Peptides against a protein of PDB entry 5TDY. Designs and how they scored, part 16

Target 1, 88 residues: chain A of PDB entry 5TDY
Amino acid sequence: EKKIDGRRKAAVLLVALGPEKAAQVMKHLDEETVEQLVVEIANIGRVTPEEKKQVLEEFLSLAKAKEMISEGGIEYAKKVLEKAFGPE

## One batch from the design tools (peptide; made by RFdiffusion4, then SolubleMPNN)

Design b1_p12_3_s3 (from b1_p12_3, 5 letters changed)
Fold by OpenDDE base, seed 5:
Structure b1_p12_3_s3 (fold): chain B 88 residues (1-88), chain A 12 residues (1-12)
Amino acid sequence: as target 1 above (88 residues)
Amino acid sequence: SDEYFEKVVEAI
């Protein structure tokens, strides 16, 4: 597993959510953070399946750690996010 | 740094 830059992980996640959902999420962020993320998204280039998988896994781990989802809900959350990512 | 990633996750 290759370590992914934090800004890139954020951009990958936002792009995976789609533009409408990503915009809604970014409304909750400070102005400076939004500006940085917009730049990162603009320069995201190709996102490999490996990167998407890794970002998803790290998202689930972090969400659990922050008690955003229960341990028993991890698999369900994974399925929901996979739907959001959409097929390539 | 994972700061930006954590901020995005928290905002979801």
Scores: peptide ipSAE 0.707, ipTM 0.950, DockQ to the pose 0.671
Fold by OpenDDE base, seed 2:
Structure b1_p12_3_s3 (fold): chain B 88 residues (1-88), chain A 12 residues (1-12)
Amino acid sequence: as target 1 above (88 residues)
Amino acid sequence: SDEYFEKVVEAI
């Protein structure tokens, strides 16, 4: 497994959510963080299938660790995000 | 930095 930069992981996740949802998420972030993420999104380039899979898994792991989702909700969340990422 | 990823996740 290749380590992905944290800023890139964030950008990949935001792009997967789509512009409308990504904008809604960024409204809850501080200005400096938003500026950095916008730069990362603008320069995201090609996101490989491997990166998409890794970001998805790390998202689910982190969300679970922060108790944002229950164990039973992980599979549902995974399906929703997989649809957002699109087919490989 | 993983800090940015964590911030985004918490903001969802």
Scores: peptide ipSAE 0.723, ipTM 0.952, DockQ to the pose 0.675
Fold by OpenDDE base, seed 1:
Structure b1_p12_3_s3 (fold): chain B 88 residues (1-88), chain A 12 residues (1-12)
Amino acid sequence: as target 1 above (88 residues)
Amino acid sequence: SDEYFEKVVEAI
């Protein structure tokens, strides 16, 4: 498992959410953070299946830790997000 | 920094 840059992880996740939802999320971030993430998204290039999997797993872990999703909802959330990443 | 990732996750 390779360590992914935090900014890149964020960009990968935002792209997976789609432009509409990503925009809504970024409304809650400070301007400087948004600017940095926009640059990262613009230069995201190819996202490998391995990166997608890793980002998803880290998201689920963090979301669980923050009690954003219940233990029983992890698998459901995983399926939803996997679809959001789209086909390879 | 993972701070960016955490901020995004928290904002979802």
Scores: peptide ipSAE 0.723, ipTM 0.952, DockQ to the pose 0.696
Fold by OpenDDE base, seed 4:
Structure b1_p12_3_s3 (fold): chain B 88 residues (1-88), chain A 12 residues (1-12)
Amino acid sequence: as target 1 above (88 residues)
Amino acid sequence: SDEYFEKVVEAI
């Protein structure tokens, strides 16, 4: 796997959420962070299937580490996010 | 840095 820039990973995830949900998430971020992420989103270009897979896996890993999702909800969360990435 | 990614994840 190739290392993905942190800002790019964030942008990929936000784009996968869709504009409405992404906006809701970004409301909880500081203005400077939002500005940087908007730039990354604007220049996201093509997101490869490999990047999508990697971002999803890293999201799940981080979410689990922060106990944002229960052990029983891991597979469900993965499926939901895969559906978010897929129809793009 | 993964700071931006972590911030987004925590905001979800």
Scores: peptide ipSAE 0.714, ipTM 0.951, DockQ to the pose 0.681

Design b1_p12_3_s4 (from b1_p12_3, 5 letters changed)
Fold by OpenDDE base, seed 3:
Structure b1_p12_3_s4 (fold): chain B 88 residues (1-88), chain A 12 residues (1-12)
Amino acid sequence: as target 1 above (88 residues)
Amino acid sequence: NDEYFEKVVDAV
């Protein structure tokens, strides 16, 4: 497992959600944070399947730990993982 | 750090 920069993890997650969902998520963030994340997204470059999997798995882990009830985000991430890497 | 990642996760 390769260690991923925190800002990059955020960018990978947002890109994985797609532009429409990412935009909705960022509406709940402060303006300065959004600006910084947009820069990270713009310079994300190539995202490997391994990197994407690591980020999404960490997202699911954190979401479950926080007992988040936003089924839309969690279920979408699960579907992405299942389609790309198989059910887990 | 992971502050940005945590913020995004909380916003999903």
Scores: peptide ipSAE 0.681, ipTM 0.946, DockQ to the pose 0.675
Fold by OpenDDE base, seed 1:
Order: sequence, then structure tokens, then C-alpha cells
Structure b1_p12_3_s4 (fold): chain B 88 residues (1-88), chain A 12 residues (1-12)
Amino acid sequence: as target 1 above (88 residues)
Amino acid sequence: NDEYFEKVVDAV
């Protein structure tokens, strides 16, 4: 497992969510943060399946910790994300 | 900077 830059993790997650959802998410961020993330997304280059998986798993872990999702729903959420945004 | 990732996660 390689350590991923924090800005890159954010960009990978946003790209994985798709442009529509990413846009909605970024509406809740400050302007400077959005500008930085847009640059990061523009220069994201290739995202490996391993990298995307790593980021999404970390996302799920943090989402649970922040009580965004119930503990019993973690496995379900994981499956949904893998189908929708996982490796192709 | 993990702060960017945290901000995005919080906004999802």
C-alpha cells in the first residue's frame, strides 16, 4: 500500500463520484479549496484500480467514524461503490 | 494535505 497525497485522495474521490455528484459536493467547499481541487483533478492523470480502491476504502472508514453511515451498512455501501465507481 | 480529503468527505 502506497501513501497517497491528501489532495490527490480528494481528487480521486471526486472523480470517482462522477461530475454531477462531485459538483454538488464542491458546492459545500470554500472557494480556495475548490480552486486547488480543480487543479488537482485537471492533473490527475491515470488513476489505478488499486489507488481508487484504497481511496474509497479510506472514505468508507472515515464516513463510518463520522457516523455518516451506520455500521451495519458498511458492507452494503462498499458493494455499491465498487459497482458504481470501482475498477472497470 | 489530508485536510482536503477530510473536507471532501465531510461534504459528501
Scores: peptide ipSAE 0.682, ipTM 0.947, DockQ to the pose 0.682
Fold by OpenDDE base, seed 5:
Structure b1_p12_3_s4 (fold): chain B 88 residues (1-88), chain A 12 residues (1-12)
Amino acid sequence: as target 1 above (88 residues)
Amino acid sequence: NDEYFEKVVDAV
């Protein structure tokens, strides 16, 4: 497993969510963070299947942990994974 | 920095 930069992980996740959902998520972030993420997304280049899988698995783990205080976290994470790894 | 990733995950 290769170590992925934090900003890149964030960008990979946002791209995996799709532009519409990514936009909704970023509405809850501070302006400076949004600016940095937009730049990172613009320069994301090629995302390997390995990177995508690694990021989404980490996302799933964090979502499961937050399920204890946030409803629907696990289910949402599962749906993201399904869309991300669906038929191409 | 994983802080950005954490912020995004928290916002999902």
Scores: peptide ipSAE 0.678, ipTM 0.947, DockQ to the pose 0.713
Fold by OpenDDE base, seed 4:
Structure b1_p12_3_s4 (fold): chain B 88 residues (1-88), chain A 12 residues (1-12)
Amino acid sequence: as target 1 above (88 residues)
Amino acid sequence: NDEYFEKVVDAV
């Protein structure tokens, strides 16, 4: 695996969510953070399937750690995210 | 900096 820049990971996740969902998420962020992320999104370039997979897996890991999702549903959630945002 | 990534994750 290749290490991905933190800001890039954020941008990859937001792009993976799609513009409408990303916009909803960013409404809950402070203006300065939004400005920084918009720049990263604008310069995201090509996202490889490997990057996307890494970011989504780390998302799930953090979501679990923050108890955003049940531990028993982590594998199911992974499959859902891959179907919704991962397929190329 | 993973702070931005964590902020996004928390906002999802």
Scores: peptide ipSAE 0.678, ipTM 0.947, DockQ to the pose 0.685

Design b1_p12_5_s1 (from b1_p12_5, 5 letters changed)
Fold by OpenDDE base, seed 3:
Structure b1_p12_5_s1 (fold): chain B 88 residues (1-88), chain A 12 residues (1-12)
Amino acid sequence: as target 1 above (88 residues)
Amino acid sequence: MVAEIIKEWLSK
């Protein structure tokens, strides 16, 4: 498993969310952080399916720990991820 | 919220 730095993880997640949802998320961040993330997104380059899967799985784990999503939501998200990128 | 997880990633 390749380690991904925090800035890269954030950029990958925001791109995966799409521009509209990413914008809504960034409304909760300070202006300087938003500017930094926009630069990271602009220079994200190629995102491998493995990177995307790793980031989303870590996100789901953290979201579960913070009780942001129900168990049913986690199961559904895993199914979507599996269909999109395979089990691996 | 999603932003809180991003903040955690950026703090590491």
Scores: peptide ipSAE 0.661, ipTM 0.935, DockQ to the pose 0.643
Fold by OpenDDE base, seed 4:
Structure b1_p12_5_s1 (fold): chain B 88 residues (1-88), chain A 12 residues (1-12)
Amino acid sequence: as target 1 above (88 residues)
Amino acid sequence: MVAEIIKEWLSK
């Protein structure tokens, strides 16, 4: 497993969400942070399946820890998010 | 919120 930079993780997640949903998420970030992330997204290049998997797993782990999603819904959430990574 | 997790990633 390769360690992924935090900015890289954020960019991978935002790209996976798609531009519309990503934009809604970024409305909760300050302007400077948004600008930095946009640059990161623009330079994201190739995202490997392993990177996607790592980012997804960490996201779900953190979301669960913060009680953003229920424990019973985590497996379903994994399937939903995995499908989000599928279409390009 | 998703943004909160992103903030955490960026805080490192």
Scores: peptide ipSAE 0.663, ipTM 0.933, DockQ to the pose 0.692
Fold by OpenDDE base, seed 2:
Structure b1_p12_5_s1 (fold): chain B 88 residues (1-88), chain A 12 residues (1-12)
Amino acid sequence: as target 1 above (88 residues)
Amino acid sequence: MVAEIIKEWLSK
């Protein structure tokens, strides 16, 4: 498993969500952070299926740790997010 | 929600 930079993980997730949903997420971030993320998104280049998978798995792991989702909801959350990612 | 995880990623 290749280690992914935190900024890249954020960019991968936001791109997967699509522009409308990504915009909603970024409304909760300060202006400087948003500008940084926009640059990362603009330079994201090719995102491999492996990167998408890693980002999704880590996202769900952190979401569980923060009690944002229950254990039973993890599998459902995977399906929801995978639809945003699209088939590989 | 999602923003909190992004903040975590960016804090490193």
Scores: peptide ipSAE 0.663, ipTM 0.934, DockQ to the pose 0.757
Fold by OpenDDE base, seed 5:
Structure b1_p12_5_s1 (fold): chain B 88 residues (1-88), chain A 12 residues (1-12)
Amino acid sequence: as target 1 above (88 residues)
Amino acid sequence: MVAEIIKEWLSK
């Protein structure tokens, strides 16, 4: 497993969410952070399936830790993500 | 919130 920069992880997640949902998420961030993320997204380049999987799995783990989703929801989410962002 | 996780990733 390769170490991924925090800014990169954020950009990968936001791109995965799509522009509409990403915009909604960024409404909760300060203006400077939003500008930084927009630049990061603009320069995201190629995102490998391995990278996406790593980011999304970490997201799910953190989401569970923050009680954003239930334990059972994690497995379901994994299946959804596999279908949506599996190998091309 | 998703934003909170992003903030964590961006924090040093």
Scores: peptide ipSAE 0.660, ipTM 0.932, DockQ to the pose 0.683

Design b1_p12_5_s2 (from b1_p12_5, 4 letters changed)
Fold by OpenDDE base, seed 3:
Structure b1_p12_5_s2 (fold): chain B 88 residues (1-88), chain A 12 residues (1-12)
Amino acid sequence: as target 1 above (88 residues)
Amino acid sequence: MVAEIIKEWLAK
């Protein structure tokens, strides 16, 4: 497993969400941070399936810890990731 | 919120 810097993780997640949902997320960030993330997204380059899976799994772990999603929701999301990128 | 997780990533 390769270590990914925080800015890269954020960019990968936002691209995965798509432009509409990413924009809604960014409404909760300050203007300077939004500008920084837009630059990161513009220069994201190639995102490997492993990198994307790693970022999304960390996101789900943190989301569960913050009780943002139900147990059923995270279990379903894990199954989607497994089918899309292969088992862990 | 998704934004809160992003803030944590950016703070590191």
Scores: peptide ipSAE 0.670, ipTM 0.937, DockQ to the pose 0.675
Fold by OpenDDE base, seed 5:
Structure b1_p12_5_s2 (fold): chain B 88 residues (1-88), chain A 12 residues (1-12)
Amino acid sequence: as target 1 above (88 residues)
Amino acid sequence: MVAEIIKEWLAK
């Protein structure tokens, strides 16, 4: 897998969530951070299925570790990602 | 929260 910088990961995740949910998440961030992320999102360019899958899997792993989602939720989400972002 | 994970990514 390729290394992805934190800003890129955040932008990919927020775009994946959609504008409405992304906005709700960003309400928990300070103004400067929000501005930075908005710029990052505006310049996100092409997002490959590989990096999107990588970002979402890392997010799920961290979310599970923080008990935000169940173990079963992780496995289900992984299956969804595999079907949505499989080999080209 | 999702925001906490984002903060973690941005801190690196």
Scores: peptide ipSAE 0.665, ipTM 0.936, DockQ to the pose 0.627
Fold by OpenDDE base, seed 1:
Structure b1_p12_5_s2 (fold): chain B 88 residues (1-88), chain A 12 residues (1-12)
Amino acid sequence: as target 1 above (88 residues)
Amino acid sequence: MVAEIIKEWLAK
């Protein structure tokens, strides 16, 4: 497993969410942060399936820890993410 | 929210 910097993780997640949902998420970030992330997204380049999987799994883990998603929903969420954003 | 996780990532 390769270590991914936080800015990269955020960009990968936002791209995976799609522009509509990403925009809604970014509404909760300050302007400077949004600008920084937009630059990261613009320069995201190639996102490997491994990288995307790693980011999304970390996201789910953190979301669970913050009680954003239930324990029972983790497995389902993983399946949905794999189906929608998994290896192409 | 999702944004909070992003903030944590950016803080690292």
Scores: peptide ipSAE 0.669, ipTM 0.937, DockQ to the pose 0.738
Fold by OpenDDE base, seed 2:
Structure b1_p12_5_s2 (fold): chain B 88 residues (1-88), chain A 12 residues (1-12)
Amino acid sequence: as target 1 above (88 residues)
Amino acid sequence: MVAEIIKEWLAK
């Protein structure tokens, strides 16, 4: 897999969440960080299916590490993501 | 929170 910049990962995740959910997430970030992310999103360009999958899977892994979701929750989330952003 | 993961990504 290709190494992805942290700022890029954040932008990819936020775009994947959609504007409404992304906005809710960004309410927990300081103003300067939000401005930086908005710029990253505006210049995100093409996001490959492989890149999106990589980012979302890393997100789920970190979410598990932080006990935000259970192992079963990860598997369910993977199914949801696969159906929403499956093979292209 | 999702924001916490984003903060970690940005801190790198």
Scores: peptide ipSAE 0.669, ipTM 0.937, DockQ to the pose 0.733

Design b1_p12_5_s3 (from b1_p12_5, 4 letters changed)
Fold by OpenDDE base, seed 3:
Structure b1_p12_5_s3 (fold): chain B 88 residues (1-88), chain A 12 residues (1-12)
Amino acid sequence: as target 1 above (88 residues)
Amino acid sequence: MVAEIIKEWLAR
C-alpha cells in the first residue's frame, strides 16, 4: 500500500465527487484552502484505480467513525467500490 | 461533514 499525502487524498476525493458536489463541500473550507485544492485538482494527473480505492476506503472508514453513515451504508459503499475497482 | 475529513487530511 502506497502512502498518499493529505493534499493528494483530498484532490482524489473531490474529483471523484464531481464538480457540483465538490463545490458544495468546499463551501465549508476557507478561501485559501479552496484555492490550494483547486490547484491540486488541476494538476491531479493520472489517478490509478488502486489509489482511488485506497482514498475512498479511508474516507468511508473515517466517515463511519464519525457516524456520518450507517453500518448498512458503509457495507453498501464497500460493495460498490469492490464492484467498480476490484477484480474483474 | 466531508469537509471535516478533508481538513483532517490537510492537517497531517
Scores: peptide ipSAE 0.688, ipTM 0.944, DockQ to the pose 0.669
Fold by OpenDDE base, seed 1:
Structure b1_p12_5_s3 (fold): chain B 88 residues (1-88), chain A 12 residues (1-12)
Amino acid sequence: as target 1 above (88 residues)
Amino acid sequence: MVAEIIKEWLAR
């Protein structure tokens, strides 16, 4: 498994969320951070299925740790994410 | 929130 830098992870996640959801998330970030992420997104290039899966799985793990989602919800979320953003 | 996870990633 390849190590992905934080900026790349964020960009991959935001793209996966879609423009509307991503915009809502970015409202909680400072202006400079938003600008940096926009550049990262603009230059995201190819996102491999493996990379996307890795990012989303880490996201879910962290979300669980922060009690943002329940354990039961995690399994469901994994299925949804895999179907929506998994291998194409 | 999602933004907090992103901040965490960016801090690394």
Scores: peptide ipSAE 0.686, ipTM 0.943, DockQ to the pose 0.710
Fold by OpenDDE base, seed 5:
Structure b1_p12_5_s3 (fold): chain B 88 residues (1-88), chain A 12 residues (1-12)
Amino acid sequence: as target 1 above (88 residues)
Amino acid sequence: MVAEIIKEWLAR
């Protein structure tokens, strides 16, 4: 796997969530951080399926560690990711 | 929260 910059990870995740959900997430961030993320999103360019999958898998792993989702939820989510972002 | 994970990524 390729190393992805943290700012890039955040931008990829927020774009994946969609504008409405992304906005709700950013309400929990300070103003300067929000401005930074908006810039990253504006300059996100092309996101490969591999990059998106990598970011989302890391997100799921961290979410489980923080007890945001169950073990079964992670397995299901991984299955969805494999189906949605597999090879072209 | 999703925001907390983002904060972690930005802190790295």
Scores: peptide ipSAE 0.684, ipTM 0.943, DockQ to the pose 0.727
Fold by OpenDDE base, seed 2:
Structure b1_p12_5_s3 (fold): chain B 88 residues (1-88), chain A 12 residues (1-12)
Amino acid sequence: as target 1 above (88 residues)
Amino acid sequence: MVAEIIKEWLAR
């Protein structure tokens, strides 16, 4: 598993969410952070399926740690993500 | 919130 830069992880996640949802997330960030992320998104380039899967799985892991989702919800969320962003 | 996870990623 390749180590992914934190800024890139954020960009990959936001792109995966889509413009509308990404915008809603960024409303909770300060102006400097938003500008930083916009630059990262603009320069995201190619995102491999493996990279996207890695980012989304780490996101789910952290979401669980913050009690945003239940343990059983992780597996369900993975299936949803797999259907939406699965193998290409 | 998703934003909180992003903040953690950006904080290194």
Scores: peptide ipSAE 0.686, ipTM 0.943, DockQ to the pose 0.737

Design b1_p12_6_s1 (from b1_p12_6, 5 letters changed)
Fold by OpenDDE base, seed 5:
Structure b1_p12_6_s1 (fold): chain B 88 residues (1-88), chain A 12 residues (1-12)
Amino acid sequence: as target 1 above (88 residues)
Amino acid sequence: SELIAEIIKEWL
């Protein structure tokens, strides 16, 4: 498993959320961070299935830890997020 | 959205 740069992980997630939701998320970030992420999104290029899988799994792990989702909701959340990434 | 932002902050 290849390590993914943190900025890359963030960009992959934000693209999956779509521009409207991504903008809402970015309202909680400082201006400098937003500018950096916009650059990463603009240069995201092709996202491999491996990258998407790694980002999804790490996101779900952190979301569970922050009680964003229950233990029983992991599989459902996975399906929803996989749909959000959309087909390539 | 705030919680998602917190996760992103951990990645940066």
Scores: peptide ipSAE 0.698, ipTM 0.946, DockQ to the pose 0.710
Fold by OpenDDE base, seed 1:
Structure b1_p12_6_s1 (fold): chain B 88 residues (1-88), chain A 12 residues (1-12)
Amino acid sequence: as target 1 above (88 residues)
Amino acid sequence: SELIAEIIKEWL
């Protein structure tokens, strides 16, 4: 499994969220970070299925750890996020 | 959105 750099993971996630939600998320980041992420998004290129899977799994793991989602909602969250990434 | 941002911050 290839290691994905942090900015790449963030860019993949933000693109999957869509522009409206991504903008809301980035309101909680400092200006310099936002600028960096915008550049990463602009140059995201092809996102491989492997990258999408890795980002999704890590996101869900962290979300669970932060109690953002319950155990019962994990499967539903997977479906929603996988659909957001688009069919591959 | 704030919670998602917290996850992103961990990646950066």
Scores: peptide ipSAE 0.713, ipTM 0.948, DockQ to the pose 0.741
Fold by OpenDDE base, seed 2:
Structure b1_p12_6_s1 (fold): chain B 88 residues (1-88), chain A 12 residues (1-12)
Amino acid sequence: as target 1 above (88 residues)
Amino acid sequence: SELIAEIIKEWL
């Protein structure tokens, strides 16, 4: 498994969320962080299926740890997020 | 959206 840079993980997630939702998320970040992420998004290039899977799994792991989703809701959350990432 | 931002902050 290839380790993904944190900034790239964030960019992959934000692109998957779409422009409108990504903008809403970035409103909670400081100006310097937003500028950094915008650059990462602009230079995201090709996102591999493996990267998409890794970002999704780590996101769900952290979401569970923060009690954003229940253990029983993980599969549902996966389906919702997979639609955003698109089919492989 | 704030919760998603918190996750992103952990990656940075």
Scores: peptide ipSAE 0.717, ipTM 0.948, DockQ to the pose 0.736
Fold by OpenDDE base, seed 4:
Structure b1_p12_6_s1 (fold): chain B 88 residues (1-88), chain A 12 residues (1-12)
Amino acid sequence: as target 1 above (88 residues)
Amino acid sequence: SELIAEIIKEWL
């Protein structure tokens, strides 16, 4: 496993969410952070399956910790998000 | 969306 830069993880997630949802999320970030992430997204290049997996797993872990998803909904959420990372 | 932003903030 290779460690992923924080900004890289954020960019991968935002791309997976799609432009509309990503925009809504970024409204909660400060202007400078948004600018940095937009640049990161623009230069995201190839995202490996391993990166996607790592980002997803960490996201789910944090989401669970913040009670964004129920304990019983983790597996389902994982499947849904995996589809979101799929090709358009 | 706000909660997702909180997660992103954890990474930054």
Scores: peptide ipSAE 0.714, ipTM 0.948, DockQ to the pose 0.713

Design b1_p12_6_s2 (from b1_p12_6, 4 letters changed)
Fold by OpenDDE base, seed 1:
Structure b1_p12_6_s2 (fold): chain B 88 residues (1-88), chain A 12 residues (1-12)
Amino acid sequence: as target 1 above (88 residues)
Amino acid sequence: SELVAEIIKEWL
């Protein structure tokens, strides 16, 4: 498992969510952060299935830690994400 | 959306 820098993780997640949802997320970020992430997204290049899976799994882990999703729903969420945003 | 933003903030 390769370490992914935070800016890259954020860009991968936002691209996976799609432009509409990504826009809604970035409404909660300050202007400078948004501009930086837009640059990261513009230069994201190739995102491997492994990289995307790693980012989404970390996201789910953090969401669970914040008690926004139930523990029993984690595996289900992983399956949904794999089907929607996993390898093509 | 706010949850996702909070997690992104932790990554940055």
Scores: peptide ipSAE 0.680, ipTM 0.944, DockQ to the pose 0.770
Fold by OpenDDE base, seed 5:
Parts: sequence; C-alpha cells; structure tokens
Structure b1_p12_6_s2 (fold): chain B 88 residues (1-88), chain A 12 residues (1-12)
Amino acid sequence: as target 1 above (88 residues)
Amino acid sequence: SELVAEIIKEWL
C-alpha cells in the first residue's frame, strides 16, 4: 500500500462526491483551504482504482469512528462506493 | 457535510 498525500486524498474524495456535494462540504472549510483544494482538484490528473479504493476505505473507517454511519452499514456503503467508483 | 469536512481537515 502506497502512502497518499493528504491533499490528494481530499481531492480524490471531493471528486468522488461530485461538484454539488463537494461544494457543500467545502462550505465548512476556511477560504484558504478551499482555494488549495480547488487547485488540487483542478490538477488531480489520473486517479488509479487503487488510490480511489484506498481513499474511500480510509474515509469509511474515519466515518465509522465519528459515528457518521451505523456500524452495520460500513460493508454496504463500501459495496455501493465500489459499484459507483470502482475500476472501469 | 460538516463531518466530511472534519475528515478532510484531518488529512490536511
């Protein structure tokens, strides 16, 4: 497993969420952070399936820790994300 | 959305 830069992880996640949801998320960030992330998104380039999987799995793990989703819903959420954003 | 933002903040 390759380490991914934090800014890149954020960009990958935001792209996966789509522009409308990403914009809603970024409303909770300061202006400087938003500008940085917009640049990262603009320059995201190729995102490998391995990167997407790694980022989304880490997100799900952290989401569980913050009780954003039910404990029993993690595997379901993972499958949904894999269907939506898995390898082409 | 707020909690997603918190996760992003942890990555930055």
Scores: peptide ipSAE 0.687, ipTM 0.944, DockQ to the pose 0.705
Fold by OpenDDE base, seed 4:
Structure b1_p12_6_s2 (fold): chain B 88 residues (1-88), chain A 12 residues (1-12)
Amino acid sequence: as target 1 above (88 residues)
Amino acid sequence: SELVAEIIKEWL
C-alpha cells in the first residue's frame, strides 16, 4: 500500500464523486481550500483503482468513526462504492 | 455532502 498525500486523497474522492456532487461538497469549504483543490484536481493525472479503493475505504472508516453512518451500513456502502466507482 | 467536506478538511 502506497501512502497518499492528503490533498491527493481529497482530489481523488472529489473526482470519484463526479462534478455535481463535488461541487456540493466544496460549498462547505472555504474559498482558499476550494481553489487549492481545484488545482489539485486539474493536475490529478492518472488515478489508479488502488488509489480510489484506498481513498474510499479511508473515507468510510473516518465516517464510521464519526458515527455518521451505521456500522452495519459500512459493509453495504463498500459494495455500493465498488460498483459505482470501481472499474469503468 | 457536509460529512464529505468534514473528512476532506481532516485530510488537508
Scores: peptide ipSAE 0.681, ipTM 0.944, DockQ to the pose 0.782
Fold by OpenDDE base, seed 2:
Structure b1_p12_6_s2 (fold): chain B 88 residues (1-88), chain A 12 residues (1-12)
Amino acid sequence: as target 1 above (88 residues)
Amino acid sequence: SELVAEIIKEWL
């Protein structure tokens, strides 16, 4: 498994969500962070299926670790995000 | 949206 830079992971996730949802997410971030992410998104280039899979799995892992969603919520969140990522 | 933002903050 190839290690992914944190900034790239964020960019991959935001691109997968689409511009509208990504904008809603970035409303919770400070201006400097938003500017950094916009640059990363603009230069994201090709995203491999492996990267998409890694980002999704790590997101769900962190969400569970923070106890921000229940175990049942993990499956729901996974389904929503998988739809956003689309078929590989 | 806040959930995603908080996870992203962990990555940065």
Scores: peptide ipSAE 0.689, ipTM 0.944, DockQ to the pose 0.805

